# Designs tried in a protein design run: peptides against a protein of PDB entry 3OAK. Part 109

Target 1, 145 residues: chain A of PDB entry 3OAK
Amino acid sequence: DDLEQYLDEKILRLKDEMNIAAQLDIDTLNKRIETGDTSLIAMQKVKLLPKVVSVLSKANLADTILDNNLLQSVRIWLEPLPDGSLPSFEIQKSLFAALNDLPVKTEHLKESGLGRVVIFYTKSKRVEAQLARLAEKLIAEWTRP

## One batch from the design tools (peptide; made by RFdiffusion4, then SolubleMPNN)

Design b1_p27_1_s2 (from b1_p27_1, 11 letters changed)
Fold by OpenDDE base, seed 3:
Structure b1_p27_1_s2 (fold): chain B 145 residues (1-145), chain A 27 residues (1-27)
Amino acid sequence: as target 1 above (145 residues)
Amino acid sequence: SLEEEKKEAEEILKEAEEEWEEILKKE
């Protein structure tokens, strides 16, 4: 299936781009910590966010997203940063909104490690209350018997 | 401090892991 192959390749490319963006931001923040240069701003994920949101919001890509474990990259984007901070509120909000519309199953959470990270968002006091509540909602839905 | 913030994040992440494991056990 040409379309199926095209979609797989599309998702895999995005997955790679997301991972690269995350690493570049980590590198930037590590350098910021090492040098004390507060002018160093991690912007790679933010720059790529519109594309990520666009893809995650496509209903016709849901199966491809889940099958190719794109949620692993989503997890990476949501993880705490080297300075102990969290990704920008915009990234959090956008990704959680997207996750809310995906038919995520327990297997996907295990494969991606996303389950643990979303629970983190239910617990961290650095998370906005609205997102913490959404994280709780997601966990409840994803782990429904 | 930065170190305290990192430590806190790590502690919360550890707690999250424990809760996640408990969830998986009952699934």
Scores: peptide ipSAE 0.593, ipTM 0.925, DockQ to the pose 0.886
Fold by OpenDDE base, seed 1:
Structure b1_p27_1_s2 (fold): chain B 145 residues (1-145), chain A 27 residues (1-27)
Amino acid sequence: as target 1 above (145 residues)
Amino acid sequence: SLEEEKKEAEEILKEAEEEWEEILKKE
Protein backbone atom coordinates (compact mmCIF):
# COMPACT_ATOMS: atom_id res chain seq x y z
CA ASP B 1 0.00 0.00 0.00
CA ASP B 2 1.54 3.22 -1.22
CA LEU B 3 -0.20 5.42 1.31
CA GLU B 4 0.74 3.19 4.23
CA GLN B 5 4.35 3.15 3.13
CA TYR B 6 4.35 6.90 2.70
CA LEU B 7 2.94 7.45 6.16
CA ASP B 8 5.39 5.01 7.75
CA GLU B 9 8.30 6.78 6.12
CA LYS B 10 6.97 10.15 7.20
CA ILE B 11 6.68 9.09 10.83
CA LEU B 12 10.05 7.37 10.84
CA ARG B 13 11.68 10.49 9.45
CA LEU B 14 10.04 12.60 12.12
CA LYS B 15 11.16 10.12 14.75
CA ASP B 16 14.72 10.48 13.54
CA GLU B 17 14.45 14.27 13.47
CA MET B 18 13.12 14.31 17.01
CA ASN B 19 15.95 12.11 18.26
CA ILE B 20 18.52 14.30 16.56
CA ALA B 21 16.97 17.45 18.01
CA ALA B 22 17.04 15.95 21.49
CA GLN B 23 20.67 14.92 21.17
CA LEU B 24 21.71 18.31 19.86
CA ASP B 25 20.03 20.00 22.80
CA ILE B 26 21.74 17.59 25.19
CA ASP B 27 25.08 18.37 23.56
CA THR B 28 24.42 22.09 23.89
CA LEU B 29 23.51 21.83 27.54
CA ASN B 30 26.49 19.61 28.32
CA LYS B 31 28.77 22.13 26.66
CA ARG B 32 27.09 24.89 28.65
CA ILE B 33 27.84 23.00 31.85
CA GLU B 34 31.42 22.28 30.86
CA THR B 35 32.31 25.76 29.65
CA GLY B 36 30.03 27.91 31.78
CA ASP B 37 28.95 29.73 28.63
CA THR B 38 25.43 30.81 29.50
CA SER B 39 24.86 32.06 25.97
CA LEU B 40 24.50 28.47 24.82
CA ILE B 41 20.78 27.79 24.52
CA ALA B 42 19.18 24.49 23.57
CA MET B 43 16.60 25.34 20.91
CA GLN B 44 16.39 22.37 18.57
CA LYS B 45 13.36 20.72 20.14
CA VAL B 46 11.52 24.03 20.35
CA LYS B 47 12.16 24.66 16.67
CA LEU B 48 10.79 21.25 15.72
CA LEU B 49 7.86 21.30 18.16
CA PRO B 50 5.26 22.75 15.75
CA LYS B 51 5.90 19.95 13.29
CA VAL B 52 5.71 17.34 16.02
CA VAL B 53 2.43 18.73 17.33
CA SER B 54 1.00 18.91 13.83
CA VAL B 55 1.74 15.24 13.20
CA LEU B 56 0.60 14.02 16.61
CA SER B 57 -2.73 15.83 16.24
CA LYS B 58 -3.73 14.10 13.02
CA ALA B 59 -6.22 11.32 13.69
CA ASN B 60 -5.39 9.54 10.46
CA LEU B 61 -1.78 9.14 11.63
CA ALA B 62 -2.57 7.64 15.04
CA ASP B 63 -2.00 4.03 14.01
CA THR B 64 1.18 4.89 12.15
CA ILE B 65 2.45 6.91 15.11
CA LEU B 66 1.84 4.10 17.56
CA ASP B 67 2.98 1.26 15.28
CA ASN B 68 6.30 2.96 14.59
CA ASN B 69 6.90 3.76 18.26
CA LEU B 70 7.05 7.51 17.79
CA LEU B 71 6.20 7.63 21.48
CA GLN B 72 9.79 6.61 22.15
CA SER B 73 10.87 9.96 20.75
CA VAL B 74 8.14 11.69 22.73
CA ARG B 75 9.52 10.01 25.84
CA ILE B 76 13.02 11.17 24.99
CA TRP B 77 11.77 14.74 24.63
CA LEU B 78 10.12 14.59 28.04
CA GLU B 79 13.09 13.14 29.94
CA PRO B 80 15.09 15.28 32.36
CA LEU B 81 17.97 17.18 30.78
CA PRO B 82 21.67 16.90 31.67
CA ASP B 83 21.43 19.82 34.06
CA GLY B 84 18.59 18.12 35.89
CA SER B 85 15.99 20.47 34.48
CA LEU B 86 12.91 19.55 32.48
CA PRO B 87 12.12 20.49 28.89
CA SER B 88 10.33 23.78 28.40
CA PHE B 89 6.80 24.17 29.69
CA GLU B 90 5.55 24.57 26.13
CA ILE B 91 7.06 21.26 25.10
CA GLN B 92 5.54 19.55 28.11
CA LYS B 93 2.13 21.11 27.59
CA SER B 94 2.04 20.40 23.87
CA LEU B 95 3.13 16.80 24.15
CA PHE B 96 0.80 15.97 27.02
CA ALA B 97 -2.09 17.52 25.12
CA ALA B 98 -1.24 15.41 22.10
CA LEU B 99 -0.94 12.27 24.20
CA ASN B 100 -4.35 12.93 25.67
CA ASP B 101 -5.92 12.56 22.22
CA LEU B 102 -4.04 9.44 21.12
CA PRO B 103 -5.44 5.94 21.64
CA VAL B 104 -2.38 4.87 23.63
CA LYS B 105 -2.34 1.30 24.94
CA THR B 106 -0.20 -0.37 27.58
CA GLU B 107 1.93 -2.07 24.94
CA HIS B 108 2.87 1.33 23.50
CA LEU B 109 3.83 2.57 26.94
CA LYS B 110 6.06 -0.46 27.48
CA GLU B 111 7.88 -0.32 24.16
CA SER B 112 8.43 3.44 24.39
CA GLY B 113 9.20 3.72 28.09
CA LEU B 114 6.67 6.54 28.23
CA GLY B 115 4.75 5.08 31.17
CA ARG B 116 7.64 5.54 33.55
CA VAL B 117 8.31 9.07 32.36
CA VAL B 118 4.69 10.16 32.68
CA ILE B 119 4.67 8.85 36.25
CA PHE B 120 7.79 10.93 36.79
CA TYR B 121 5.71 13.98 35.89
CA THR B 122 3.20 13.09 38.58
CA LYS B 123 5.98 13.11 41.17
CA SER B 124 8.45 15.84 40.26
CA LYS B 125 8.15 19.10 42.17
CA ARG B 126 9.38 20.94 39.09
CA VAL B 127 6.25 20.10 37.12
CA GLU B 128 3.41 22.59 37.09
CA ALA B 129 0.29 21.42 38.88
CA GLN B 130 -1.90 21.41 35.78
CA LEU B 131 0.50 19.11 33.94
CA ALA B 132 0.96 16.87 36.95
CA ARG B 133 -2.81 16.44 37.09
CA LEU B 134 -2.93 15.67 33.40
CA ALA B 135 -0.15 13.12 33.84
CA GLU B 136 -2.15 11.48 36.61
CA LYS B 137 -5.21 11.43 34.37
CA LEU B 138 -3.30 9.76 31.57
CA ILE B 139 -1.84 7.10 33.85
CA ALA B 140 -5.29 6.36 35.21
CA GLU B 141 -6.72 6.02 31.71
CA TRP B 142 -3.87 3.91 30.37
CA THR B 143 -3.90 1.50 33.29
CA ARG B 144 -7.66 1.11 33.48
CA PRO B 145 -8.64 -2.56 32.98
CA SER A 1 23.39 22.72 42.94
CA LEU A 2 23.52 21.15 39.52
CA GLU A 3 24.57 17.83 40.95
CA GLU A 4 21.78 17.92 43.50
CA GLU A 5 19.21 18.64 40.81
CA LYS A 6 20.43 15.74 38.72
CA LYS A 7 20.42 13.45 41.71
CA GLU A 8 16.88 14.44 42.60
CA ALA A 9 15.67 13.82 39.06
CA GLU A 10 17.35 10.43 39.03
CA GLU A 11 15.81 9.47 42.34
CA ILE A 12 12.33 10.48 41.23
CA LEU A 13 12.80 8.63 37.97
CA LYS A 14 13.78 5.53 39.90
CA GLU A 15 10.68 5.83 42.04
CA ALA A 16 8.60 6.29 38.92
CA GLU A 17 10.09 3.15 37.44
CA GLU A 18 9.24 1.16 40.53
CA GLU A 19 5.68 2.44 40.53
CA TRP A 20 5.30 1.69 36.84
CA GLU A 21 6.50 -1.85 37.36
CA GLU A 22 4.02 -2.32 40.17
CA ILE A 23 1.22 -1.04 37.96
CA LEU A 24 2.16 -3.49 35.24
CA LYS A 25 2.14 -6.37 37.69
CA LYS A 26 -1.44 -5.59 38.61
CA GLU A 27 -2.64 -5.65 35.03
Scores: peptide ipSAE 0.590, ipTM 0.924, DockQ to the pose 0.827
Fold by OpenDDE base, seed 2:
Structure b1_p27_1_s2 (fold): chain B 145 residues (1-145), chain A 27 residues (1-27)
Amino acid sequence: as target 1 above (145 residues)
Amino acid sequence: SLEEEKKEAEEILKEAEEEWEEILKKE
């Protein structure tokens, strides 16, 4: 219906915005590496984070979020950066918190690639202990028989 | 170095992929 279509479009727009933000940050960091210009700072994801968190926290959007594979964009935001670093602690913390409240199923993890990335966060020594533990909790919950 | 950090991330990501695939096989 009209409402469903509206919600789909809203989520798809956010998905696109997230993907663009991620790519712009990647481009910035790559340019920083290539030129040595340390004044280049990747901030597009940080700027968009409040909107992302707001949407992910809406219970009435859960089905739309999952059906439109917004978790793919969440996965992209959590992936290691060109220099091998991770996204900011705030991004990690916010996204993991949001994921903790979503009714994520195995099919969503597969189609988004999020499962692999969250496992990454259980293993990387660059991840804060509290987030590593949360990642472990999520994996355990998502893979319950 | 940046290159070392990148390689480390890639290695861990590979391990994560393997573990994820094993999890999927059990379901």
Scores: peptide ipSAE 0.593, ipTM 0.925, DockQ to the pose 0.865
Fold by OpenDDE base, seed 5:
Structure b1_p27_1_s2 (fold): chain B 145 residues (1-145), chain A 27 residues (1-27)
Amino acid sequence: as target 1 above (145 residues)
Amino acid sequence: SLEEEKKEAEEILKEAEEEWEEILKKE
């Protein structure tokens, strides 16, 4: 219906915004590596984070979020950066908290690639212990028989 | 070095992929 269409479009727009923010940050970091200009700071994801968190926290949007594969953009935001570093702790913490409240199923993990990335967070030495534990919890819940 | 950190991340990601694939096989 009209409401469903509106919500789909809203989520798809956010998905696009997230992807653009991620790419802009990647471009910034790549340029920083190439030029050595340490004044180049990647801030696009951080600027958009409040909006992302707001949407992910809305129970009435859960189905729309999952059906439109917004988790693919969440996965992109969690992936390692060109310099081998991880997204800011705040981004990690906020997204994992949001994921903890979503009714994520195996099919969503497959189509988004999120499963692999969350496992990465259980293994990387650069991940804070509290987030590694949360990542482990999520994997256990998502793969529970 | 940056290159070493990148390689480490790639290696861990590869391991994560392998573990994820194994999980999917069991589901």
Scores: peptide ipSAE 0.594, ipTM 0.926, DockQ to the pose 0.874

Design b1_p27_1_s4 (from b1_p27_1, 11 letters changed)
Fold by OpenDDE base, seed 1:
Structure b1_p27_1_s4 (fold): chain B 145 residues (1-145), chain A 27 residues (1-27)
Amino acid sequence: as target 1 above (145 residues)
Amino acid sequence: SLEEEKKEAERILEEAEEEWKEWLEKQ
């Protein structure tokens, strides 16, 4: 119906916005590495984060989120950056919290690539202990019989 | 160093990928 179509379009637009924000931050950090200009700070994802969290937290959007593979953009936001660093703690914390409330299935993990990235967060020494534990919880929940 | 940190992240990602693939193969 009209509402379903509207929601699909809304999620797809957000997906595009997230991908653009991620690329802009990558470009900023690459330029920072190239030029040594430490005044260059990647802030596009952080600026968009409130909107992302708002969408991910709405129960009525869960099916739309999963069906449109918004988790692919979530995965992109969680990936290591060009300088080997991780996204901001706030991004990590917010996204993991949102993931914890979504009915994520194996098929969603495969099509988004999120599975391996969350495993990464259980293994990396650069991840805060509280988030590593949450990542472990998610993996256990997603891989249970 | 910057390069070392990047390589470490890539290494961990590769390990994570292998673990994920192994799990998927068991399904």
Scores: peptide ipSAE 0.565, ipTM 0.921, DockQ to the pose 0.853
Fold by OpenDDE base, seed 5:
Structure b1_p27_1_s4 (fold): chain B 145 residues (1-145), chain A 27 residues (1-27)
Amino acid sequence: as target 1 above (145 residues)
Amino acid sequence: SLEEEKKEAERILEEAEEEWKEWLEKQ
């Protein structure tokens, strides 16, 4: 129906915005590595984060979020950066908090690739202990028989 | 070094991929 279509389009637009933000930050960091210009700062994801959190936290959007594979963009935002670093602590914390409240199923993990990345967060020494523990909790919940 | 840090991240991602595949097989 009209409402469903509207919500789908809303989520798909956000998905696109997230992907663009991620790519712009990657481009910035790659250029920083290439040129050594430390004045280059990647901030596109940080700027968009409030909007992302707002959408992910709305219970009435959960089905639309999952059905349109917005978690793929969440996965992209959580992936290691070109220099091997991780996204900001704030991004990590906000996204993991949002994931904790979503009814994520195995099929969504497969479609998005999120499972692999969250496992990464249980293993990387660069992840804060509190977030590593949360990652472990999520994996345990998502992989229950 | 930056290169070492990148390689370490890639290694862990590969390890994570293998673990994820194993977990999926158990479902």
Scores: peptide ipSAE 0.568, ipTM 0.922, DockQ to the pose 0.870
Fold by OpenDDE base, seed 4:
Structure b1_p27_1_s4 (fold): chain B 145 residues (1-145), chain A 27 residues (1-27)
Amino acid sequence: as target 1 above (145 residues)
Amino acid sequence: SLEEEKKEAERILEEAEEEWKEWLEKQ
């Protein structure tokens, strides 16, 4: 119906915005590495984060989020950056909190690649302990028979 | 160094991928 279509379009637009923000930040960091210009700061994801959190936190959008594979963009946002660093702590914390409240199923993990990246957060020494524990919790829930 | 950190991240990501694949195979 009209509402379903509206919600789908809303999520797909956000998905596109998230992907663009991620790529712009990657481009910025790559340029920073190449030129040594430390004034280049990747801030596109941070700027968009409030909107992402707002959407992910809405229970009534859960089905739309999962059906449109928004988790693929969440995965992209969580991936390590060109310099080997991780997204900001705030991005990590916000996204993991949101993931904890979503009814994620195996099919969503497969189509998004999110499972692999969350496992990464259980293993990387650059991850804060509290987030590593949350990542472990998520993996345990998602891999539960 | 930046290169060392990058390589470390890549290594961990590869390990994560292997673990994920192993889990998927058991499902």
Scores: peptide ipSAE 0.571, ipTM 0.923, DockQ to the pose 0.888
Fold by OpenDDE base, seed 2:
Structure b1_p27_1_s4 (fold): chain B 145 residues (1-145), chain A 27 residues (1-27)
Amino acid sequence: as target 1 above (145 residues)
Amino acid sequence: SLEEEKKEAERILEEAEEEWKEWLEKQ
């Protein structure tokens, strides 16, 4: 129906914006590595984060979010960067908080690749303890019998 | 070093993938 179409389009637009932001940040960091220009700062994801958080927090959008595989873009945002670093603590914290409130199923984890990445956050020593614990919690919930 | 950090991240990601695949196989 009309509302469903509207919501789908909204989520798909955000998905596209998130993917673009991630790629732009990757491009920036790759150029920084190649040129040594430390003035190059990856800021696109940070700039878009408030909008992402706003959408992910909407209970009425949960089905639309999951059905349109927005979690794929969340996965992309959480992946390690070209220099081996992780996205900012704020991005991690915000996304994990949002994930904690979504009715994520195994099928969503498979189609998004999010399961693998969250496991990464349980294993990496670069992850803050509080987020590592949350990652463990999510994995436990998602993989329960 | 930067390269070492990158390689470490890649290694951990590979381990994570293996664990995820193992879990999927058990389902």
Scores: peptide ipSAE 0.566, ipTM 0.921, DockQ to the pose 0.878

Design b1_p27_2_s1 (from b1_p27_2, 14 letters changed)
Fold by OpenDDE base, seed 4:
Structure b1_p27_2_s1 (fold): chain B 145 residues (1-145), chain A 27 residues (1-27)
Amino acid sequence: as target 1 above (145 residues)
Amino acid sequence: MEKLIEELEKMGEETIKKEEEELEKLK
């Protein structure tokens, strides 16, 4: 199926782009910490966020997203940064909103590690209350009988 | 960061396990 192959490739490319963006931001922050150069700002994820949200919001891509473990890259984007800080408010909010519409199953949570990270957001005292509620909603949906 | 990741993973695993146990009770 040509369409299926095209969609797989599209998602895999995005997955790669997301991973690269995350690593570049990590590298930037590590250098910032090491050098004290406050002009170094991590913004690669923020720049790519609109594309990520666009893809995650398309119902026709749901199966492709889940089958190719794009959620692993989503998990990576949600993990704490080297300085212990969390990703930007906008990244958290946008990703949690987008995840709410995906038919995520237990197997997807396990293979991506997304479940444990989202649970972290329900427990962390550093997370904004609004975002913690979004995380709680996701957990409730994913554990729904 | 490494310690924090370890902690969140532990919390996540514990919470998921608890929820799975509760779901099993509903069967």
Scores: peptide ipSAE 0.054, ipTM 0.563, DockQ to the pose 0.143
Fold by OpenDDE base, seed 2:
Structure b1_p27_2_s1 (fold): chain B 145 residues (1-145), chain A 27 residues (1-27)
Amino acid sequence: as target 1 above (145 residues)
Amino acid sequence: MEKLIEELEKMGEETIKKEEEELEKLK
């Protein structure tokens, strides 16, 4: 119906925005590495983060979020950057918190690849202990009977 | 980056599979 179509379009637009933000940050960091210009700062994801968190926190959007594989874009945002670093502490913390309230199922984890990335966060020595614990909680929730 | 992604995906896939197997035993 019209409402479902509206919600789908909303989520798909956000998905595109997230993917673009991620790519722009990657491009910025690659250029920084190539040129040595330290004035180049990747900020696109940080700028969009409040909107992402807002959408993820809305219960009425849960089905639309999951059905349109928005979690794939969340996964992309959590992946390592060109310089080998991880996304900012704030991005990690905010996304892990938001994910905790979504009714994520195994099929969504496989479709998005999010499960693999979050598991990485439970094991990586480059991840802050506090965030590793949040990742562990997510894995526990997603794999509970 | 690609190598790192491959590594984490491999780690994740193996872990998820093990957990899923254990979950199936509980059903």
Scores: peptide ipSAE 0.030, ipTM 0.554, DockQ to the pose 0.145
Fold by OpenDDE base, seed 1:
Structure b1_p27_2_s1 (fold): chain B 145 residues (1-145), chain A 27 residues (1-27)
Amino acid sequence: as target 1 above (145 residues)
Amino acid sequence: MEKLIEELEKMGEETIKKEEEELEKLK
């Protein structure tokens, strides 16, 4: 119906915005590496984060989020950056918290690639212990019989 | 970075495979 279509479009727009933000940050960091200009700061994802968290927290959007593979963009946001760094602590924490409330199934993990990224966070020696625990919790829930 | 991504993908694939196997057992 009209509402469903509206919600689909809303999520797809956010997905695009997230992807653009990620790419812009990548471009910024690549330029930082190339030029050595340490004043270049990637800020696009963190600027958009409140909106992302807001959307992910809406129970009425859960199906739309999952059906439109918004988790692919979440995965992209969690991937290591060109300089080898991880996304900000706040991004990691906020996304892991939001993911905990979604009824994520195996099919969603496969189509988004989110599973492989989150498992990385459980194994990486660079991840903060607090966030590693959150990632472990997610994996446990997603692999629960 | 490529090595990290490859490792990540491998681990992820293995994880998903295990999940699928568990789901199949429940069917």
Scores: peptide ipSAE 0.029, ipTM 0.534, DockQ to the pose 0.176
Fold by OpenDDE base, seed 3:
Structure b1_p27_2_s1 (fold): chain B 145 residues (1-145), chain A 27 residues (1-27)
Amino acid sequence: as target 1 above (145 residues)
Amino acid sequence: MEKLIEELEKMGEETIKKEEEELEKLK
């Protein structure tokens, strides 16, 4: 199926872009720590965020997103950074909002590792209360009978 | 479902532990 292949390739390209953005930001922050150069700022994820949100919001891409484990890249974007800091407030808020509309199943949580990271956001005292509530809402939905 | 919740909670605790260890190294 030509359309299915096209959509798979589209999502896999985005997944690759997300992974690259995350690694570039990690590299930037590691270099910042090593050199003490505070002018080094990690901006790659923020730059790509609008595209990620756009894709995650499209209902016709839901199956392709889940089948290609794009949630693994979402998980990577939510993990703490080398300096111990969390992703920007905007990244957290946007991703939690987008995840709320996806038909995420247990198998997707396991293969992506997203479940453990979202649980972290419900328990960490460093997370903003507003975002912790969004994380709790996701956990409640995913564990719903 | 109950097993899933327990698994996620356990994995979450491990994540927090790793975070705390990394933060301690920065002090």
Scores: peptide ipSAE 0.042, ipTM 0.642, DockQ to the pose 0.223

Design b1_p27_2_s3 (from b1_p27_2, 14 letters changed)
Fold by OpenDDE base, seed 4:
Structure b1_p27_2_s3 (fold): chain B 145 residues (1-145), chain A 27 residues (1-27)
Amino acid sequence: as target 1 above (145 residues)
Amino acid sequence: MKELIEELEKMGEETEKEEEEKKKLEE
């Protein structure tokens, strides 16, 4: 199916872009730590966030998103940064909101590692309370019989 | 389902512990 192939390629490209953005931000923050140059700001994920949210919010892309393990890249974006900090509030909020509408199954959680990371957000003292609540809602949905 | 919850909780606890330890070492 030509459409399915097209959508697969689209999601895989986004997945690659997300991974690159994450790595570039990591590199920036590592350099900031090493040099002490406070002018270095990690902005690649933030710049790409609107596109990510747009894709995640499209119901017609849900199967493609899940089948191509885009959630792995979502997990990567949610992981702690080199300086021990968490991704920006906006990234967390936007991703949690988008994830809420996806028909995520156990198999997707396992292959992406997203489950353990979201659990982390429910327990971490470094997470804002309102975001912890969003994470809790996700866990509740994913563990619902 | 119980098994999944327990697995996720365990993994989450491990992740939090590791990150807390990392943070302490970086201070």
Scores: peptide ipSAE 0.028, ipTM 0.561, DockQ to the pose 0.219
Fold by OpenDDE base, seed 1:
Structure b1_p27_2_s3 (fold): chain B 145 residues (1-145), chain A 27 residues (1-27)
Amino acid sequence: as target 1 above (145 residues)
Amino acid sequence: MKELIEELEKMGEETEKEEEEKKKLEE
């Protein structure tokens, strides 16, 4: 219906915005590496994060989020950056928290690639212990019989 | 970075195995 279509479009727009933000941050960091200009700061994801969290927290959007593979963009946001660093602590924490409330199924993990990335967070020595625990919790829930 | 990618790929394979197991249990 009209509402369903509206929600689909809303999520797809956000997905695009997230992907653009990620790419812009990558471009910024690549330029930082190339030029040595440490004043270049990647901030696009951080700026968009409140909107992302807001959307992910809406129970009425859960199906739309999952059906439109918004989790692919979430995965992209969680991937290591060009300089090898991880996304900000706040991004990690906020996304893990939001993911905890979504009825994520195996098919969503596969189509988004989110599973392997979250596993990375459980195993990486560079991840803060608090966030590793959140990642572990997600993996446990997603693989629970 | 290449090493990290390889690590993620390996972890992905592990994830796939776990997900397959989950799927099997749900059937």
Scores: peptide ipSAE 0.054, ipTM 0.547, DockQ to the pose 0.100
Fold by OpenDDE base, seed 2:
Structure b1_p27_2_s3 (fold): chain B 145 residues (1-145), chain A 27 residues (1-27)
Amino acid sequence: as target 1 above (145 residues)
Amino acid sequence: MKELIEELEKMGEETEKEEEEKKKLEE
């Protein structure tokens, strides 16, 4: 119906925006590495983060979020950057918190690749202990009978 | 980026040796 279509389009637009933001940040950091221009700072994901969190927190969008594989874009945002660094503490914390409230199923984890990335956060030496614990909590919830 | 992807894949490989549910999450 019209409402369903509207919601799908909304989520797909956000998905696209997230992917673009991630790529722009990657491009910025790659250029920074190549040129040595320290004035180049990746800011696109941070700028979009409030909107992402807002959408992920809306219960009425849960099905649309999961059906349109928005979690793939969440996964992309959580992946390490070209210089080996992780996304900002705020991005990690906000996304982990938002994910905790979604009825994520195994199929969604497989479609998005999110499960593998979150597991990475439970084990990586580069991840803050607090965030590793949040990642572990997600894994525990997703594997709960 | 290749090295970073390899790190993620390595972590995934390690989890395959863990409980079945965690293995499923890696697939």
Scores: peptide ipSAE 0.038, ipTM 0.567, DockQ to the pose 0.130
Fold by OpenDDE base, seed 3:
Structure b1_p27_2_s3 (fold): chain B 145 residues (1-145), chain A 27 residues (1-27)
Amino acid sequence: as target 1 above (145 residues)
Amino acid sequence: MKELIEELEKMGEETEKEEEEKKKLEE
C-alpha cells in the first residue's frame, strides 16, 4: 500500500546515504594513506549517525528496516577501515545499542553479513571491553532458542 | 541454531585473521 511504499523508500534512501557515507570515509582514509596528509579526517558516518540511530530506534520501522536489509549497511559501518582501525567508539556503541532492540532473525543475519562482523567484535583484541560485551549480548540474543 | 553459531564463529575468525594479516603487511 501507499504507506508501505513510502516507508520502503525512506529506508532505502537511508541505506543509500549510509553506503555513500561509508565509501566517502574510505576514500578519505585511502587518500590520507596515499598522500600522508594527516589533516584528512573521515567524518561522514559520524555526521549521519544521529539519523541512523533515530531510524533504528523506531519500532514502527522495524519490519521495513529488516525487509529492506538495512542491516547490510549497518554491517558496512562496523567493518574495519582501510588503515586497519575500527569505527569510532561512538559509532560502535550507538549501533550495538540500537541493534539490541530490533527483532533480528537468522535470515537477516545471513543476508546482511552482520552476524560474522559482530562475532568479530567478540573475538578481536583491538575492541574495547565494554563494546565486546555489547557484541556478546547481541550474539546471545540472536542465538537464543 | 548450533550450525548457525558455528558458521558465524568460523566467519568471525576468518575476518579477524584477514584483518591481522592486513595490518602486518602495512607494518
Scores: peptide ipSAE 0.166, ipTM 0.709, DockQ to the pose 0.194

Design b1_p27_3_s1 (from b1_p27_3, 13 letters changed)
Fold by OpenDDE base, seed 2:
Structure b1_p27_3_s1 (fold): chain B 145 residues (1-145), chain A 27 residues (1-27)
Amino acid sequence: as target 1 above (145 residues)
Amino acid sequence: SEEQREIEELLREGEEYTEEKLKLEEK
């Protein structure tokens, strides 16, 4: 199917872009630490966030998103940094909101690693209360018997 | 059920991951 192939490629490209953005931001932060140059600001994820949210919000892309494990890249964006810090509040809020509308199954959570990360968000003291509550809601929905 | 088992495994993984990251958070 030509359309399916097109959509797969679209999602896979976004997946790659997200991974690159995450790595570039990490590189920027590491360089900031190494050089002490406080003018270095990690902005790659923020720049790409609107595109990510747009794709995640499209109901007609849900199957493509899940089948191509785009949630792995979502997980990468949500993971705590090596120093224990978290991604920006806006990134957290936007991604959690988008996840709330996806038909995520247990298998997707496991293959992406997203499940354990969101569970972490329910317990981390660095997470804002409103997002911790949202994380709890997602976990409750995903683990319903 | 199989689904229940998968959920339990997911929760276990979450606990292990959380424990690891909370240790980092407390440093």
Scores: peptide ipSAE 0.663, ipTM 0.932, DockQ to the pose 0.810
Fold by OpenDDE base, seed 3:
Structure b1_p27_3_s1 (fold): chain B 145 residues (1-145), chain A 27 residues (1-27)
Amino acid sequence: as target 1 above (145 residues)
Amino acid sequence: SEEQREIEELLREGEEYTEEKLKLEEK
């Protein structure tokens, strides 16, 4: 119906915005390395983060979020950069907190690629202890028989 | 079950992905 279509379009637009933000930040960082201009700061994901958290926290959007594979964009935001660095602590914390309240199933982890990234967060030495523990909790919940 | 197979695949993918990315942390 009209509402369902509206919600689908809303989530799909957010996915696009998230993907663009991630790429723009990568472009900024690459340009910073190329030019040596230390004034270049990657801020696109940080700017969009409140909107992402707001959407992820709405129970009435859960089905739309999962059906449209928004978790793929969440995965993209959590992936380490080519140099091995991780997204900001705030982004990690906010996204993991939001994931904790979503009814995520194994199929969603598979189609989004989020599962393998969260597993990485349980092993990386660059991840803060509190977030590593949260990642472990999520993996334990998602892999229950 | 199908779900168990999916979980096993997920864990395998996680191991492979982790191995790849941890190499970046050694530099």
Scores: peptide ipSAE 0.664, ipTM 0.932, DockQ to the pose 0.861
Fold by OpenDDE base, seed 5:
Structure b1_p27_3_s1 (fold): chain B 145 residues (1-145), chain A 27 residues (1-27)
Amino acid sequence: as target 1 above (145 residues)
Amino acid sequence: SEEQREIEELLREGEEYTEEKLKLEEK
């Protein structure tokens, strides 16, 4: 119906915005390395983070979020960079907190790729202990029989 | 069950992905 279509479009727009933000930040970081210009700062994800968290926290959007695979964009934001570095601590903390309240199922983890990334966070040496423990909690809940 | 198989696949994929990305941390 009209409302469902509106919500779908809203989530899909956010999904695009998240993907663009991630790519722009990668481009900025790569250019910084290539040119040595330390004034180049990747800020697109940080700017968009409050909006992402706000949407993920809405109970009435849960089905729309999961059905439109917004978790794929969440996964993209959490993936390590090519050099092995991780996204900012604030991004990690905010997204993991938001994930904790979503009714995520195994199928969503597989179709988004988020499952494998969160498993990685349970093992990475660069992840803060508190977030590693949260990642472990999520994996345990998501893989419960 | 199908659900159990999906979980096992997820865990296997996670292991493979983790192995790949942990190599980057060693460089």
Scores: peptide ipSAE 0.661, ipTM 0.931, DockQ to the pose 0.824
Fold by OpenDDE base, seed 1:
Structure b1_p27_3_s1 (fold): chain B 145 residues (1-145), chain A 27 residues (1-27)
Amino acid sequence: as target 1 above (145 residues)
Amino acid sequence: SEEQREIEELLREGEEYTEEKLKLEEK
């Protein structure tokens, strides 16, 4: 119906915005490396983060979020960069907190690729202990028999 | 069960992915 269509479009627009933000930040970082201009700072994801958190925190959007594979964009934001660096602590913290409140199923983890990334966060030496523990909690919940 | 199989597959993928990305941290 009209409401479902509206919600789908809303989530799909956010998904696109997230993907664009991620790419723009990558472009900025690559340019920083290429030019040596240390004043170049990747800020697109940080700027969009409040909107992402707002959407992810709405219980009435959970089905729409999962059905439209918004978690794929969440995965993209969490993946380590080619140089091995991780997204900002704030992004990690906010996204993991939001994930904790979503009814994520194994199928969503597979179709988004988010599962393997969160597992990585339980093992990475560059992840803060508090977030590693949260990642472990999520994995335990998602893989509960 | 099918669910258990999916979980096991997820965990395996996670291990493989982790192994790959941890190598990046060693650079």
Scores: peptide ipSAE 0.663, ipTM 0.931, DockQ to the pose 0.835

